# Peptides against a protein of PDB entry 1EMU: the designs that were tried, part 53

Target 1, 132 residues: chain A of PDB entry 1EMU
Amino acid sequence: PPYLKWAESLHSLLDDQDGISLFRTFLKQEGCADLLDFWFACTGFRKLEPCDSNEEKRLKLARAIYRKYILDNNGIVSRQTKPATKSFIKGCIMKQLIDPAMFDQAQTEIQATMEENTYPSFLKSDIYLEYT

## One batch from the design tools (peptide; made by RFdiffusion4, then SolubleMPNN)

Design b2_p17_4_s1 (from b2_p17_4, 7 letters changed)
Fold by OpenDDE base, seed 4:
Structure b2_p17_4_s1 (fold): chain B 132 residues (1-132), chain A 17 residues (1-17)
Amino acid sequence: as target 1 above (132 residues)
Amino acid sequence: SDDELIEEAIKLGEEAI
């Protein structure tokens, strides 16, 4: 069953709508749902390939992600990303150089945070165990 | 709005993986 795959790989968990739903519920209880939302936002952003028709939208989205997750020093995402990573993102925003990969390092760092902390905790949570 | 853009991106990300 899918829930067994979730325990084998974070990727498997994030590749399943039911897994995402349960994991998000868990993260909300832990006050760190922004980790998951940011991770998916970065993935979505990267899927928007640069072209003349979506340039303005991509810039607006990049700015939105930056303002919500990176600029907020009190946010969990900001606390779990390296200063150099945040500075790089800020630089991209200021220069309006919106490369599809501009959030990749931040996404990697947030993924590592989930892998090392919230993901293992989720697998020990009542939410997951009761689902199994 | 910013939140709407982010929500759209999140959904796109969830579907992309």
Scores: peptide ipSAE 0.840, ipTM 0.975, DockQ to the pose 0.954
Fold by OpenDDE base, seed 3:
Formats: sequence, structure tokens, C-alpha cells
Structure b2_p17_4_s1 (fold): chain B 132 residues (1-132), chain A 17 residues (1-17)
Amino acid sequence: as target 1 above (132 residues)
Amino acid sequence: SDDELIEEAIKLGEEAI
């Protein structure tokens, strides 16, 4: 069943809508749902390839992600991203150089945080175990 | 709004993987 695949890799968990739902519920209880939301936001942002029709939208979205997750010093995403990574993103925003890959390093760091902490904890949680 | 844009991006990300 799918829940066994979820325990094999974080990617398998995030590739399943039911898995995402349960994981998000768990993260909300832990006060760290922003980790998952940021990760998916970065993926969605990268999917928006530069073109004339989406240039303004991409800039607005990049700024929104920056303001919500990177600029917020009290946020878990900000606390779990390296200063150099945050500075790079800030630079892109200030220069209006909105490359599809501008959040890649931050996404990688947040993924590592989930791999090391929240994902293993989820597999030990009542939410996951009761589902199995 | 910022939240609406982010929510849309999250949905796109969830569908992409």
C-alpha cells in the first residue's frame, strides 16, 4: 500500500496527495507547516518558466515567498536557511533577477531539515501509525 | 495578495511532483 512507500522516502510521501495531507496535519501540530508549504511553493515557482505573459506574476510571487518565509526572522524557514542563501535571494529580489532556480538552494536546505527532523518524526507519529 | 499567490504556487508544486 502507498503508506509503506511513504516510509521508504520523503519523495514518495510528497508524491501522494493523501500523504501530503497527513504530513501537513502533523506539521501543523508541530508548528512547522511552513517547511512543507515553502518547499512546494518553490517547486511551483520553478515550474513557471520565464515568458512575457508571466513576468509580472513571477516577480510578485518571488517577492511574496521572500516576504513570507525568508524575511520573517521568527519563521521556521528563515531559521533553517543559511544566511548566505537568504542574502542571495534578497539580492535577486532587489535586482529583480528572477531566475526559476533562485530558490533552489533554500529549497534544498529546507528539504534537508525535513529529512533530518520532521519526516522521521512523522513516521513515528500517531497520525501516521493510526493510518497504517 | 501574497497569500493567494503562494497558495497557488503550492498547488502547482503539489501537482508537479
Scores: peptide ipSAE 0.840, ipTM 0.975, DockQ to the pose 0.952
Fold by OpenDDE base, seed 1:
Structure b2_p17_4_s1 (fold): chain B 132 residues (1-132), chain A 17 residues (1-17)
Amino acid sequence: as target 1 above (132 residues)
Amino acid sequence: SDDELIEEAIKLGEEAI
């Protein structure tokens, strides 16, 4: 069953709508749902291929992600991303150089945080265990 | 708004994988 695959790989968990829902619920209880939201926001952002028709929207989205997750020094995403990574993102925003990959390093760092902490905890949680 | 843009991106991201 899918829930067994969730325990084998974080990617398998995130590839399943039911898995996402349960994991998000868990993260909300832990006060760190922003980790998952940021991760998916980065994925969504990267899917927006740069072109003349969407440049303004891509810039606005990049700025929004930056303001919500990177600029907020008290946010968990900001705390779990390296200063150099945040500086790079800031630079992209300031220069308005909005490459689809501009959040890749930050996303990687947040993914590592989930892999090391919240994902293992989720697999031990009542939310997951009661689902199984 | 910023939140709306982010929510849209999140949804897109969830559908991407």
Scores: peptide ipSAE 0.842, ipTM 0.976, DockQ to the pose 0.928; fails the geometry check
Fold by OpenDDE base, seed 5:
Formats: structure tokens, sequence, C-alpha cells
Structure b2_p17_4_s1 (fold): chain B 132 residues (1-132), chain A 17 residues (1-17)
């Protein structure tokens, strides 16, 4: 069943809508749902191919992600990303150089945080175990 | 709004994986 694949890799968990739902519920209880939301926001952002028609929207979205997750010093995403990574993103925003990959390093760092902490904890949680 | 843009991006990201 799918829940067994979820235990094999974080990617398998995030590739399943039921898995995402359960994991998000768990993260909300832990006060760290922003980790997952940021990760998916970065993925969505990267899928937006640069063109004349969406340039303004891409800039607005990049600014929104920056303001909500990177600039907020009290947020878990900001605390789990390196200063150099946040500085790079700030530079891109200030210069309006909005490359599809501008959040890749931050996304990698947040993914590592989930892999090392919240994902293993989820597999030990009542939410996951009761589902199995 | 910022929240609306982010929610749209999250949805897009979930569908992309």
Amino acid sequence: as target 1 above (132 residues)
Amino acid sequence: SDDELIEEAIKLGEEAI
C-alpha cells in the first residue's frame, strides 16, 4: 500500500495527496507547516517559465515568498536557512533578477531539515501509525 | 495578495511533483 512507500522516502510521501494531507496535519500540530508550504511554493515557482506575459506575476510571487518565509526572522524557514542563502535571495529580489532557480538552495536546505527531523518524527506519529 | 499568490504556487507545486 502507498503508506509503505511513504516510509521509504520523503519524495514518495510528497508525491501522494493523502500523504501530503497527513504530513501537513502533523506539521501544523508541530508548528512547522511553513516548511512544507515553502517547499511546495518553491517547486511551483520553478515551474513558471519566464516569459513576457508572466514576468510581473513571477516577480510578485518571488517577493511574496521572500517576505513571508525568508525575511521573517521569527519563522522556522528563516531559522533553517543559512545567512548566505537568504542574502542571495535578497539580492535577487532587490536587483529584480528572478531566475527560476533562485530558491533552489533554500529549498534544498529546508528539504534537509524535513529529512532529518520532521519526516522521521511523522513516521513515528500517531497520525501516521493510526493510518497504517 | 501575497497569501493568495503563495497558495496558488503551493497548489502548483503539489501538482508538479
Scores: peptide ipSAE 0.840, ipTM 0.976, DockQ to the pose 0.952

Design b2_p17_4_s2 (from b2_p17_4, 6 letters changed)
Fold by OpenDDE base, seed 2:
Structure b2_p17_4_s2 (fold): chain B 132 residues (1-132), chain A 17 residues (1-17)
Amino acid sequence: as target 1 above (132 residues)
Amino acid sequence: SDDELIEEAIKLGIEEI
């Protein structure tokens, strides 16, 4: 069953709608749902290819992601990203240089946080174990 | 709004994974 695949890798968990739902519920209880939301937001942002018709929207989205997750020093995403990474993102926003890859390093750091901490904890959680 | 833009991006990200 799919839940066994979820225990094999974080990728398998995030590739399943039910897995995402359960994992997000767990993260909310732990006060760190922003980790997953930010991760998916970055993926969505990167998918938007730069062009004249979506330039304004891409800039607005980049600013929104920055304001919600990077600028908030008390937020878990901000706490789990390196100062240099956050500074780079700020620079992109200030210069309005909105490359599709501008959040890649931050996404990598947040992914590592999930891999090392919240994902293993999820597999030990009542939410996951009761589902099995 | 910022939340609406992020929500759309999250949905798009989930579709891509």
Scores: peptide ipSAE 0.788, ipTM 0.952, DockQ to the pose 0.933
Fold by OpenDDE base, seed 5:
Structure b2_p17_4_s2 (fold): chain B 132 residues (1-132), chain A 17 residues (1-17)
Amino acid sequence: as target 1 above (132 residues)
Amino acid sequence: SDDELIEEAIKLGIEEI
């Protein structure tokens, strides 16, 4: 069953709608749902191919992600990303150089945080265990 | 709004996996 695959890798968990739902519920209880939301937001952002018709929207989205997750010093995403990474993103925003990969390093760092902490905890949680 | 844009991006991100 799918829940066994979820225990094999975070990728398998995030590739399943039920897995995402349960994991996000768990993260909300832990006060760190922003980790997952940021991760998916970065993925969505990267999939927006730059073109003349979406340049303004891409800039607005990049600014939104920056303001919500990077600029907020009290947020968990900001706390779990390196200063150099945040500085780079800020630079991109200020210069309006919105490369599809501009959040890649931050996404990698947040993914590592989930892999090392919240994902293992989820597999030990009542939410997951009751589902099995 | 910022939240609306992010929600759309999240949805797109989930669908792209």
Scores: peptide ipSAE 0.787, ipTM 0.951, DockQ to the pose 0.950
Fold by OpenDDE base, seed 3:
Structure b2_p17_4_s2 (fold): chain B 132 residues (1-132), chain A 17 residues (1-17)
Amino acid sequence: as target 1 above (132 residues)
Amino acid sequence: SDDELIEEAIKLGIEEI
């Protein structure tokens, strides 16, 4: 069953709508749902190919992600991203140089945070175990 | 709004997987 694949890799968990839902519920109770939301927001942002018709919207979205997750020093995403990574993103925003890959390093760092802490904890949680 | 844009991006990200 799918829940067994979820225990094999974080990728398998995030490739399943039910897995995403349960994992997000777990993260919310831990006060760190922003980790997953940021991760998917970065993926969605990268999917938006630069073109004349969406350039302004891409800039607005980049600014929104920056303000909500990177600039907020009290947020878990900000605390789990390196200063150099945050500085790079700030530079892109200030220069209005909105490359599709501008959040890639931050996304990688947040993914590592989930791999090392929240994902293993989820597999030991009542939410996951009761689902099995 | 910022939240609306982020929500749309999240949905797009989930769809991408």
Scores: peptide ipSAE 0.786, ipTM 0.951, DockQ to the pose 0.924
Fold by OpenDDE base, seed 1:
Structure b2_p17_4_s2 (fold): chain B 132 residues (1-132), chain A 17 residues (1-17)
Amino acid sequence: as target 1 above (132 residues)
Amino acid sequence: SDDELIEEAIKLGIEEI
């Protein structure tokens, strides 16, 4: 069953709509749903290929992600990303150099946070265990 | 709004998985 695959890797969990739903519910209870939301936001952002028709929208989205997750010093994403990473993102925003990969390092760092902390905890949670 | 843009991006990100 899919729930067994979820326990084998975080990517298997995130590749399943039911898995995402349960994991996000768990993260919300732990006060850290922003980790997952940011991760998916970065993936979505990277999917947007630069072109003349979407340049303004991409810039607005980048600014939105920056303001919500990076600039907020009290947020879990900000706390779990390195200063150099946040500084790089800020630089991209200020220079309006919006490369599809501009959030990659931050996404990697947040993924590591989930792998090391929240994902293992999720597999021990009542939410997951009751589902099995 | 910022939240709407982010929600759209999240949706797109989930679809990519």
Scores: peptide ipSAE 0.787, ipTM 0.952, DockQ to the pose 0.925

Design b2_p17_4_s3 (from b2_p17_4, 6 letters changed)
Fold by OpenDDE base, seed 1:
Structure b2_p17_4_s3 (fold): chain B 132 residues (1-132), chain A 17 residues (1-17)
Amino acid sequence: as target 1 above (132 residues)
Amino acid sequence: SDDELIEEAIELGIKEI
Protein backbone atom coordinates (compact mmCIF):
# COMPACT_ATOMS: atom_id res chain seq x y z
CA PRO B 1 0.00 0.00 0.00
CA PRO B 2 1.07 3.60 -0.60
CA TYR B 3 1.57 4.35 3.09
CA LEU B 4 4.43 1.85 3.18
CA LYS B 5 6.13 3.68 0.34
CA TRP B 6 5.75 6.91 2.31
CA ALA B 7 7.88 5.42 5.04
CA GLU B 8 10.61 4.48 2.59
CA SER B 9 11.32 8.03 1.38
CA LEU B 10 10.15 11.60 1.75
CA HIS B 11 9.87 11.86 -2.01
CA SER B 12 7.44 8.95 -2.06
CA LEU B 13 5.35 10.77 0.50
CA LEU B 14 5.43 14.01 -1.47
CA ASP B 15 4.52 12.19 -4.68
CA ASP B 16 1.15 11.14 -3.23
CA GLN B 17 -1.79 13.49 -2.78
CA ASP B 18 -3.00 11.65 0.29
CA GLY B 19 0.49 11.61 1.70
CA ILE B 20 0.89 15.33 1.15
CA SER B 21 -2.44 16.00 2.82
CA LEU B 22 -1.62 13.97 5.92
CA PHE B 23 1.90 15.32 6.17
CA ARG B 24 0.71 18.91 5.85
CA THR B 25 -1.90 18.33 8.55
CA PHE B 26 0.83 17.04 10.81
CA LEU B 27 3.08 19.99 10.02
CA LYS B 28 0.27 22.44 10.75
CA GLN B 29 -0.18 20.90 14.18
CA GLU B 30 3.55 21.30 14.73
CA GLY B 31 3.48 24.91 13.57
CA CYS B 32 5.73 24.29 10.60
CA ALA B 33 3.52 23.84 7.55
CA ASP B 34 5.50 26.64 5.91
CA LEU B 35 8.32 24.16 5.32
CA LEU B 36 6.20 22.11 2.96
CA ASP B 37 4.43 25.06 1.40
CA PHE B 38 7.74 26.74 0.66
CA TRP B 39 9.14 23.54 -0.81
CA PHE B 40 6.25 23.17 -3.23
CA ALA B 41 6.21 26.89 -4.00
CA CYS B 42 9.85 26.63 -5.04
CA THR B 43 9.08 23.65 -7.24
CA GLY B 44 6.21 25.49 -8.87
CA PHE B 45 8.31 28.58 -9.38
CA ARG B 46 11.11 26.61 -11.02
CA LYS B 47 8.66 25.08 -13.49
CA LEU B 48 7.68 28.49 -14.83
CA GLU B 49 9.74 28.92 -17.98
CA PRO B 50 11.08 32.45 -18.38
CA CYS B 51 9.65 34.34 -21.32
CA ASP B 52 8.58 37.85 -22.18
CA SER B 53 4.93 37.11 -21.46
CA ASN B 54 5.43 35.88 -17.89
CA GLU B 55 8.43 37.92 -16.78
CA GLU B 56 6.41 40.27 -14.62
CA LYS B 57 4.41 37.44 -13.06
CA ARG B 58 7.57 35.50 -12.26
CA LEU B 59 9.06 38.57 -10.61
CA LYS B 60 5.92 39.11 -8.55
CA LEU B 61 5.91 35.48 -7.47
CA ALA B 62 9.57 35.58 -6.53
CA ARG B 63 8.94 38.71 -4.48
CA ALA B 64 5.97 37.06 -2.81
CA ILE B 65 7.97 33.98 -1.83
CA TYR B 66 10.78 36.19 -0.60
CA ARG B 67 8.50 38.39 1.51
CA LYS B 68 6.53 35.53 3.02
CA TYR B 69 9.24 33.01 3.81
CA ILE B 70 12.69 34.59 3.58
CA LEU B 71 12.22 38.12 4.88
CA ASP B 72 10.19 36.96 7.89
CA ASN B 73 12.93 36.48 10.47
CA ASN B 74 10.50 34.82 12.86
CA GLY B 75 9.38 32.24 10.31
CA ILE B 76 10.57 28.67 10.36
CA VAL B 77 11.78 28.83 6.75
CA SER B 78 13.95 31.83 7.54
CA ARG B 79 15.29 30.14 10.66
CA GLN B 80 16.13 26.97 8.73
CA THR B 81 17.92 28.66 5.83
CA LYS B 82 21.48 29.90 5.96
CA PRO B 83 22.20 33.64 5.96
CA ALA B 84 24.19 33.35 2.73
CA THR B 85 21.27 31.62 1.05
CA LYS B 86 18.84 34.30 2.15
CA SER B 87 21.27 37.01 1.10
CA PHE B 88 21.59 35.47 -2.35
CA ILE B 89 17.81 35.43 -2.79
CA LYS B 90 17.57 39.03 -1.62
CA GLY B 91 20.22 39.95 -4.15
CA CYS B 92 18.28 38.30 -6.96
CA ILE B 93 15.16 40.20 -5.97
CA MET B 94 16.95 43.54 -5.71
CA LYS B 95 18.70 43.05 -9.04
CA GLN B 96 15.54 41.64 -10.62
CA LEU B 97 17.56 38.66 -11.83
CA ILE B 98 14.90 35.99 -11.53
CA ASP B 99 16.47 32.71 -12.58
CA PRO B 100 14.25 29.61 -12.26
CA ALA B 101 16.86 28.10 -9.94
CA MET B 102 17.16 31.08 -7.59
CA PHE B 103 15.41 29.22 -4.73
CA ASP B 104 17.14 25.87 -5.28
CA GLN B 105 19.60 26.18 -2.42
CA ALA B 106 16.91 27.33 -0.01
CA GLN B 107 14.67 24.47 -1.11
CA THR B 108 17.51 22.02 -0.54
CA GLU B 109 18.08 23.34 2.97
CA ILE B 110 14.37 23.15 3.81
CA GLN B 111 14.20 19.64 2.38
CA ALA B 112 17.09 18.64 4.64
CA THR B 113 15.22 20.10 7.61
CA MET B 114 12.18 17.99 6.80
CA GLU B 115 14.27 14.86 6.21
CA GLU B 116 16.07 15.23 9.51
CA ASN B 117 13.23 16.35 11.75
CA THR B 118 9.60 16.59 10.69
CA TYR B 119 9.46 13.63 8.31
CA PRO B 120 10.74 11.11 10.87
CA SER B 121 8.40 12.60 13.45
CA PHE B 122 5.50 12.28 11.06
CA LEU B 123 6.12 8.55 10.69
CA LYS B 124 5.80 8.24 14.47
CA SER B 125 2.73 10.47 14.66
CA ASP B 126 -0.79 9.38 15.46
CA ILE B 127 -1.89 10.86 12.14
CA TYR B 128 0.26 8.46 10.17
CA LEU B 129 -0.13 5.47 12.47
CA GLU B 130 -3.91 5.75 12.54
CA TYR B 131 -3.89 5.84 8.76
CA THR B 132 -1.96 2.57 8.55
CA SER A 1 -2.11 39.03 -3.94
CA ASP A 2 1.07 37.46 -2.64
CA ASP A 3 -0.84 34.62 -1.01
CA GLU A 4 -2.73 33.88 -4.19
CA LEU A 5 0.46 33.78 -6.22
CA ILE A 6 2.10 31.46 -3.73
CA GLU A 7 -0.93 29.20 -3.60
CA GLU A 8 -0.89 28.94 -7.36
CA ALA A 9 2.79 28.07 -7.28
CA ILE A 10 2.20 25.44 -4.61
CA GLU A 11 -0.51 23.85 -6.70
CA LEU A 12 1.76 23.84 -9.71
CA GLY A 13 4.53 22.33 -7.62
CA ILE A 14 2.31 19.54 -6.37
CA LYS A 15 1.08 18.85 -9.87
CA GLU A 16 4.62 18.61 -11.17
CA ILE A 17 5.64 15.92 -8.68
Scores: peptide ipSAE 0.785, ipTM 0.951, DockQ to the pose 0.930
Fold by OpenDDE base, seed 3:
Structure b2_p17_4_s3 (fold): chain B 132 residues (1-132), chain A 17 residues (1-17)
Amino acid sequence: as target 1 above (132 residues)
Amino acid sequence: SDDELIEEAIELGIKEI
């Protein structure tokens, strides 16, 4: 069953709508749902093809992600991203140089945080175990 | 709004995986 694949890799968990739902519920009770939301927001942002018709929207979205997750010093995403990574993103925003890959390093760092802490904890949680 | 844009991006990200 799918829940066994979820225990094999974080990728398998995030590739399943039911897995995403349960994992997000777990993260919310831990006060760190922003980790997953940021991760998917970065993926969505990267998939927006740069073109004349969506240039302004891409800039607005980049600014929104920056303000919500990077600039907020009290947020878990900000605490789990390195200063150099946050400085790079700030530079892109200030220069209005909105490359599709501008959040890649931050996304990688947040993914590592989930791999090392919240994902293993989820597999030991009552939410996951009761589902099995 | 910022939240609306982020929600759309999240939905797109989930769809793309």
Scores: peptide ipSAE 0.786, ipTM 0.952, DockQ to the pose 0.929
Fold by OpenDDE base, seed 5:
Structure b2_p17_4_s3 (fold): chain B 132 residues (1-132), chain A 17 residues (1-17)
Amino acid sequence: as target 1 above (132 residues)
Amino acid sequence: SDDELIEEAIELGIKEI
């Protein structure tokens, strides 16, 4: 069953609608749902191909992600990303150089945080265990 | 709004996995 695959890798968990739902519920209880939301937001952002018709929208989205997750010093995403990474993103925003990969390093760092902390905890949680 | 844009991006990100 799918829940066994979820225990094999975070990727398998995030590739399943039920897995995402349960994991996000768990993260909300832990006060760190922003980790997952940021991760998916970065993926969505990267998939927006740069072109004349979506340039303004891409810039607005990049600014939104920056303001919500990077600029907020009290947020968990900001706390779990390196200063140099945040500085780079800020630079991109200021220069309006909105490369599809501009959040890649931050996404990697947040993924590592989930892999090392919240994902293992989820597999030990009542939410997951009751589902099995 | 910022939240609406992010929500849309999240939905796109989920579908792209």
Scores: peptide ipSAE 0.786, ipTM 0.950, DockQ to the pose 0.952
Fold by OpenDDE base, seed 4:
Structure b2_p17_4_s3 (fold): chain B 132 residues (1-132), chain A 17 residues (1-17)
Amino acid sequence: as target 1 above (132 residues)
Amino acid sequence: SDDELIEEAIELGIKEI
């Protein structure tokens, strides 16, 4: 069953809408749902191909992600991303150089945080165990 | 709004995996 695959890899968990739902519920209870939201936001952002028609929208989205997750010093995403990574993102925003890959390093760092901490904790949680 | 843009991006991200 899918829930067994979820325990084999974070990738399997995030490829399943039910898995995402349960994991996000767990993260909300832990006060760190922003980790997952940021991760998916970065994925969505990267999929937007630069073109004349969506340039303004891409810039607005990049700014939104930056303001919500990177600039918020009290947020878990900000705390779990390296200063150099945040500085690079800030630079892109200020220069209005919005490359699809501009959040890649931050996304990688947040993914590592989930892999090492929240994902293992989820597999030990009542939410997951009661689902099995 | 910022939240609406982010929500849209999240939804797109989920669909893309």
Scores: peptide ipSAE 0.787, ipTM 0.953, DockQ to the pose 0.931

Design b2_p17_4_s4 (from b2_p17_4, 6 letters changed)
Fold by OpenDDE base, seed 4:
Structure b2_p17_4_s4 (fold): chain B 132 residues (1-132), chain A 17 residues (1-17)
Amino acid sequence: as target 1 above (132 residues)
Amino acid sequence: SDDELIKEAIELGKKAI
């Protein structure tokens, strides 16, 4: 069953709508749902390939992600990303150089945070165990 | 709005993985 795959890898969990839902519920209880939201937002952003027709939208989205997750020094995403990573993102925003990969390092760092902490905790949570 | 854009990106991300 899918829930066994979820325990094998974070990728398997994030590739399953039910897994995502349960994991997000858990993260919300822990006050860190922004980790997952940011991770998916970065993935979605990267899928928007640059072209003349979506340039403005991509810039707006990049700014939105930056303002919500990076600029907020009190946010969990900001606390779990390196200063140099945040500075790089800020630079891209200020220069309006919106490369599809501009959030990749931040996404990697947030993924590592989930892998090391929240994902293992989720697998020990009542939410997951009761689902199994 | 920012939240709407992010929400759209999240949904796109979920489908892209």
Scores: peptide ipSAE 0.844, ipTM 0.976, DockQ to the pose 0.992
Fold by OpenDDE base, seed 2:
Formats: C-alpha cells, structure tokens, sequence
Structure b2_p17_4_s4 (fold): chain B 132 residues (1-132), chain A 17 residues (1-17)
C-alpha cells in the first residue's frame, strides 16, 4: 500500500496527496507546517517559466515567498536556512532578478531539515501509525 | 494577496512532483 512507500523516501510521501495531507497535519501539530508549504511554494515557483506574460506575477510571488518565509526571523524557514542563502534571495528580490532557480538552495536546505528531523518523526508519530 | 499567491504556488508545486 502507498503508506509503505511513504516510509521508503520523503519523495514518495510528497508524491502522494494523502501522504502530503497527513504529513502536513503532523507538521502543523509540531508548529512547522511552513517547512512543507515553503518547499511546495518553491517547486511551484520554479515551474513558472519566465516570459513577458507572467513576469509581474512571478515577481509578486517571489516577493510574497520572501516576505512570508525568509524575511521573518521568527519563522522556522528563516531559522533553518543559512544566512548566505537568505542574503542571495534578498539580493534577487532587490535587483528584481527573478530566476526560476532563485529559491533552489533554500528549498534544498529546508528539504534537508525535513529529511533529518520532521520526516523521521512523522514515521514514528501516532498519525502515521494509526493510518497503517 | 501574498497568501493567495503562495497558496496557488503550493497547489502548483504539489502537481509538479
């Protein structure tokens, strides 16, 4: 069943809508749902190819992600990303150089945080175990 | 709003995996 695949890799968990839902519920209880939201927001942002028709929207989205997750020093995403990574993103925003890959390093760091901490904890949680 | 844009991006991201 799918829940067994979820235990094989974080990617398998995130590739399943039911898995995402349960994992997010767990993260919310732990006060760190922003990790997952940011990760998906970055993926969605990267999917938007630069062009004249979506340039303004891409800029607005980049700024929104920056303001919500990077600029907030009290947020878990900010706490789990390196200063150099945050500075790079800030630079892109200020220069209005909105490359599709501008959040890649931050996303990688947040993914590592989930891989090392919240994902293993989820697999030991009552939420996951009761589902199985 | 920022939240609306992020929500849309999240949904797009979920489908992009």
Amino acid sequence: as target 1 above (132 residues)
Amino acid sequence: SDDELIKEAIELGKKAI
Scores: peptide ipSAE 0.845, ipTM 0.976, DockQ to the pose 0.973
Fold by OpenDDE base, seed 3:
Structure b2_p17_4_s4 (fold): chain B 132 residues (1-132), chain A 17 residues (1-17)
Amino acid sequence: as target 1 above (132 residues)
Amino acid sequence: SDDELIKEAIELGKKAI
């Protein structure tokens, strides 16, 4: 069943809508749902390839992600991203250089945080175990 | 709004993986 694949890799968990739902519920209880939301937001942002029709939207979205997750010093995403990474993103925003890959490093760091902490904890959680 | 844009991006990201 799918829940066994979820325990094999974080990627398998995030590739399943039911898995995402359960994992996010767990993260909300832990006060760190922003980790997952940021990760998916970055993926969605990267999918928006530069073109004339989406240039304004891409800039607005980049600014929104920056303001919500990077600029918020009290947020878990900000606490789990390196200063150099945050500075780079700030620079892109200020210069309006909105490359599809501008959040890649931050996404990688947040993914590592989930891999090391929240994902293993999820597999030990009542939410996951009761589902199995 | 910022939240609406982010929500849309999240949904797009879920479909992209």
Scores: peptide ipSAE 0.844, ipTM 0.976, DockQ to the pose 0.973
Fold by OpenDDE base, seed 5:
Structure b2_p17_4_s4 (fold): chain B 132 residues (1-132), chain A 17 residues (1-17)
Amino acid sequence: as target 1 above (132 residues)
Amino acid sequence: SDDELIKEAIELGKKAI
């Protein structure tokens, strides 16, 4: 069943809508749902190919992600990203150089945080175990 | 709004994985 695949890798968990729902519920209880939201937001942002018709929208989205997750010093995403990474993103925003990959390093760091902490904890949680 | 844009990006990200 799918829940067994979820235990094999974080990617398998995030590739399943039911898995995402359960994992996000768990993260919300732990006060760190922003980790997952940021991760998906970065993925969505990267899929927006630069063109004349979406340039303004891409800039607005980049600014939104920056303000919500990077600029907020009290947020878990900000606390789990390195200063150099946040500085780079700030630079891109200030210069309006919105490359599709501008959040890649931050996304990698947040993914590592989930892999090392929240994902293993989820597999030990009542939410996951009761589902199995 | 920022939240609306982020929500849209999240949904796009879920489909992209």
Scores: peptide ipSAE 0.845, ipTM 0.976, DockQ to the pose 0.990

Design b2_p17_5_s1 (from b2_p17_5, 7 letters changed)
Fold by OpenDDE base, seed 4:
Structure b2_p17_5_s1 (fold): chain B 132 residues (1-132), chain A 17 residues (1-17)
Amino acid sequence: as target 1 above (132 residues)
Amino acid sequence: SALERESERVVEELLSE
């Protein structure tokens, strides 16, 4: 069953609608749902190909991600990303150099945080165990 | 995939703010 695959990898969990829903519920209880939303935002941003027709949309999205998750020093995403990573993102925004990969390092760091902390905790949670 | 759909949803939500 799918829930067994969720325990095998975080990617399997995030590729299942029920898995996403349960994991988000867990993260909300832990006050760190922004980790997941940021991760999905980065994924969605990266798949937008740079072209003249997408330039405004991509810039707007990059700014939104930056303002919501990186600029907020008290946010969980900001606290779990390295200063150099945040500085690089800020530089891209200020210079309007919006490369599809500009959030990759931040996404990697947030994914590592989830892999090391929230994902294992989720697999031990009542939410997951009661589902199984 | 669910992953792709969720990514698109989050992006659209951000752009709507």
Scores: peptide ipSAE 0.843, ipTM 0.976, DockQ to the pose 0.944
Fold by OpenDDE base, seed 5:
Structure b2_p17_5_s1 (fold): chain B 132 residues (1-132), chain A 17 residues (1-17)
Amino acid sequence: as target 1 above (132 residues)
Amino acid sequence: SALERESERVVEELLSE
């Protein structure tokens, strides 16, 4: 069943609608839902191909991601990303150099945080276990 | 995929703020 695949990899969990829902519920209880939203935001941002018609949209999105998750020093995402990573992102925003990969390092760091902490905890949670 | 759909949803929400 799908829930067994969720235990095999975080990616499998995040590629399942039920998995996403349950994991988000868990993360909300832990006060860490922003980790997941940021991760998805980065994924969505990266898929937007650079072109003349997308330039303003991509910049707007990048700024939104930056303001919501990176600039907020009290946020869980900011606390779980390295200063150099955040500085790089800020630089991209300021220079308006919006490369599709500009959030990759931050996403990697947040993914590592989930892999090492919240994801394992989720698999031991009542939410997951009751689903199985 | 669910992952793609969720990514799109999150992006749209960010752009609507």
Scores: peptide ipSAE 0.843, ipTM 0.976, DockQ to the pose 0.945
Fold by OpenDDE base, seed 3:
Formats: structure tokens, sequence, C-alpha cells
Structure b2_p17_5_s1 (fold): chain B 132 residues (1-132), chain A 17 residues (1-17)
């Protein structure tokens, strides 16, 4: 069953709509839901191909991600990303150099945080165990 | 995929704020 695959990898969990829903519920209880939303935002951003039609949309999205998750010093994403990573993102925003990979390092760091902490905790949670 | 759909949903919500 799918829930067994969820325990094998975080990617398997995030590629299942039921898995996403349960994991988000768990993260909300832990006050860490922004980790997941940021991760998905980065994935969605990278998917947008650079072109004339997407220029305004990509810039707007990059700014939104930056303001909501990186600039907020009290946010969990900001606390779990390295200063150099945040500085690089800020530089891209200020220079309007919106490369599809500009959030890759931040996404990697947030994924590592989930892999090390929230994902293992989720697999031990009542939410997951009661589902199985 | 579910991952792609969720990514798109989150992006659209961010752009709507």
Amino acid sequence: as target 1 above (132 residues)
Amino acid sequence: SALERESERVVEELLSE
C-alpha cells in the first residue's frame, strides 16, 4: 500500500495527495507547515520556463516567495536556511536576475530539515500510525 | 502527479495574495 512507500522516502510521501494532506496536518500541529509550502513553492517556481510570457509572473512569484518565507526573520523557513543562502536570494531579487534555480539551495536546506526532523517525527505520529 | 498539482496550487495561492 502507498503508506508503506511513504516510510521509504520523503519523495514518495510528497508524491501522494493523501500523504501530502496528512503530512501538512502534522506540520500544522508542529507549527512548521511553512516548510512544506516553501518546498512546493520552489518546485513550482523552477517549473516555470523563462520566456517573455512568464517574465512578469516569475518575478512576482520570486518576490512573493522571498517576502513570505525568506525575509520573515521569525519564520521557520528563514530560521532553517543559511545566511549565505538567504543573501544570495536577496541579491537575485534586488538585481532582478530570476534564474529558475535561484531557490534550489534553499529548497535543499529545507528538505534536509524535513528529512532530519519533521519527516521522521511524522512516521512516529498518531496521524500516520492511525492511518496505517 | 500529486506533487505537480500541489506545487501548482501553492504557486497560484502565492500569486493571489
Scores: peptide ipSAE 0.842, ipTM 0.976, DockQ to the pose 0.927
Fold by OpenDDE base, seed 2:
Structure b2_p17_5_s1 (fold): chain B 132 residues (1-132), chain A 17 residues (1-17)
Amino acid sequence: as target 1 above (132 residues)
Amino acid sequence: SALERESERVVEELLSE
């Protein structure tokens, strides 16, 4: 069943509608749902290929991600990303150099945070265990 | 995929703020 795959990899969990829902519920209870939202935001952003028709949208989205998750030093995403990574993102925003991969490093770091903490905790949670 | 759909949803939410 799918829930067994969820325990094998975070990616499998995040590629399942029920998995996403349960994990999000868990993260909300832990006060760290922003980790997941940021991860998905980065994924969605990267899909927007640079072109004339997408430039405005891509810039707007990049700025939104930056303001919501990176700029706030008290936010969990900001606390779990390295200063150099945040500085790079800031530079991209300020220079309006909006490369599809500009959030890749930050996404990797947030993914590592989830892999090392919230994801394992989720697999031990009542939410997951009751589902299985 | 569910992953793609959720990514798109989150993006749209960000853009609507």
Scores: peptide ipSAE 0.843, ipTM 0.976, DockQ to the pose 0.948

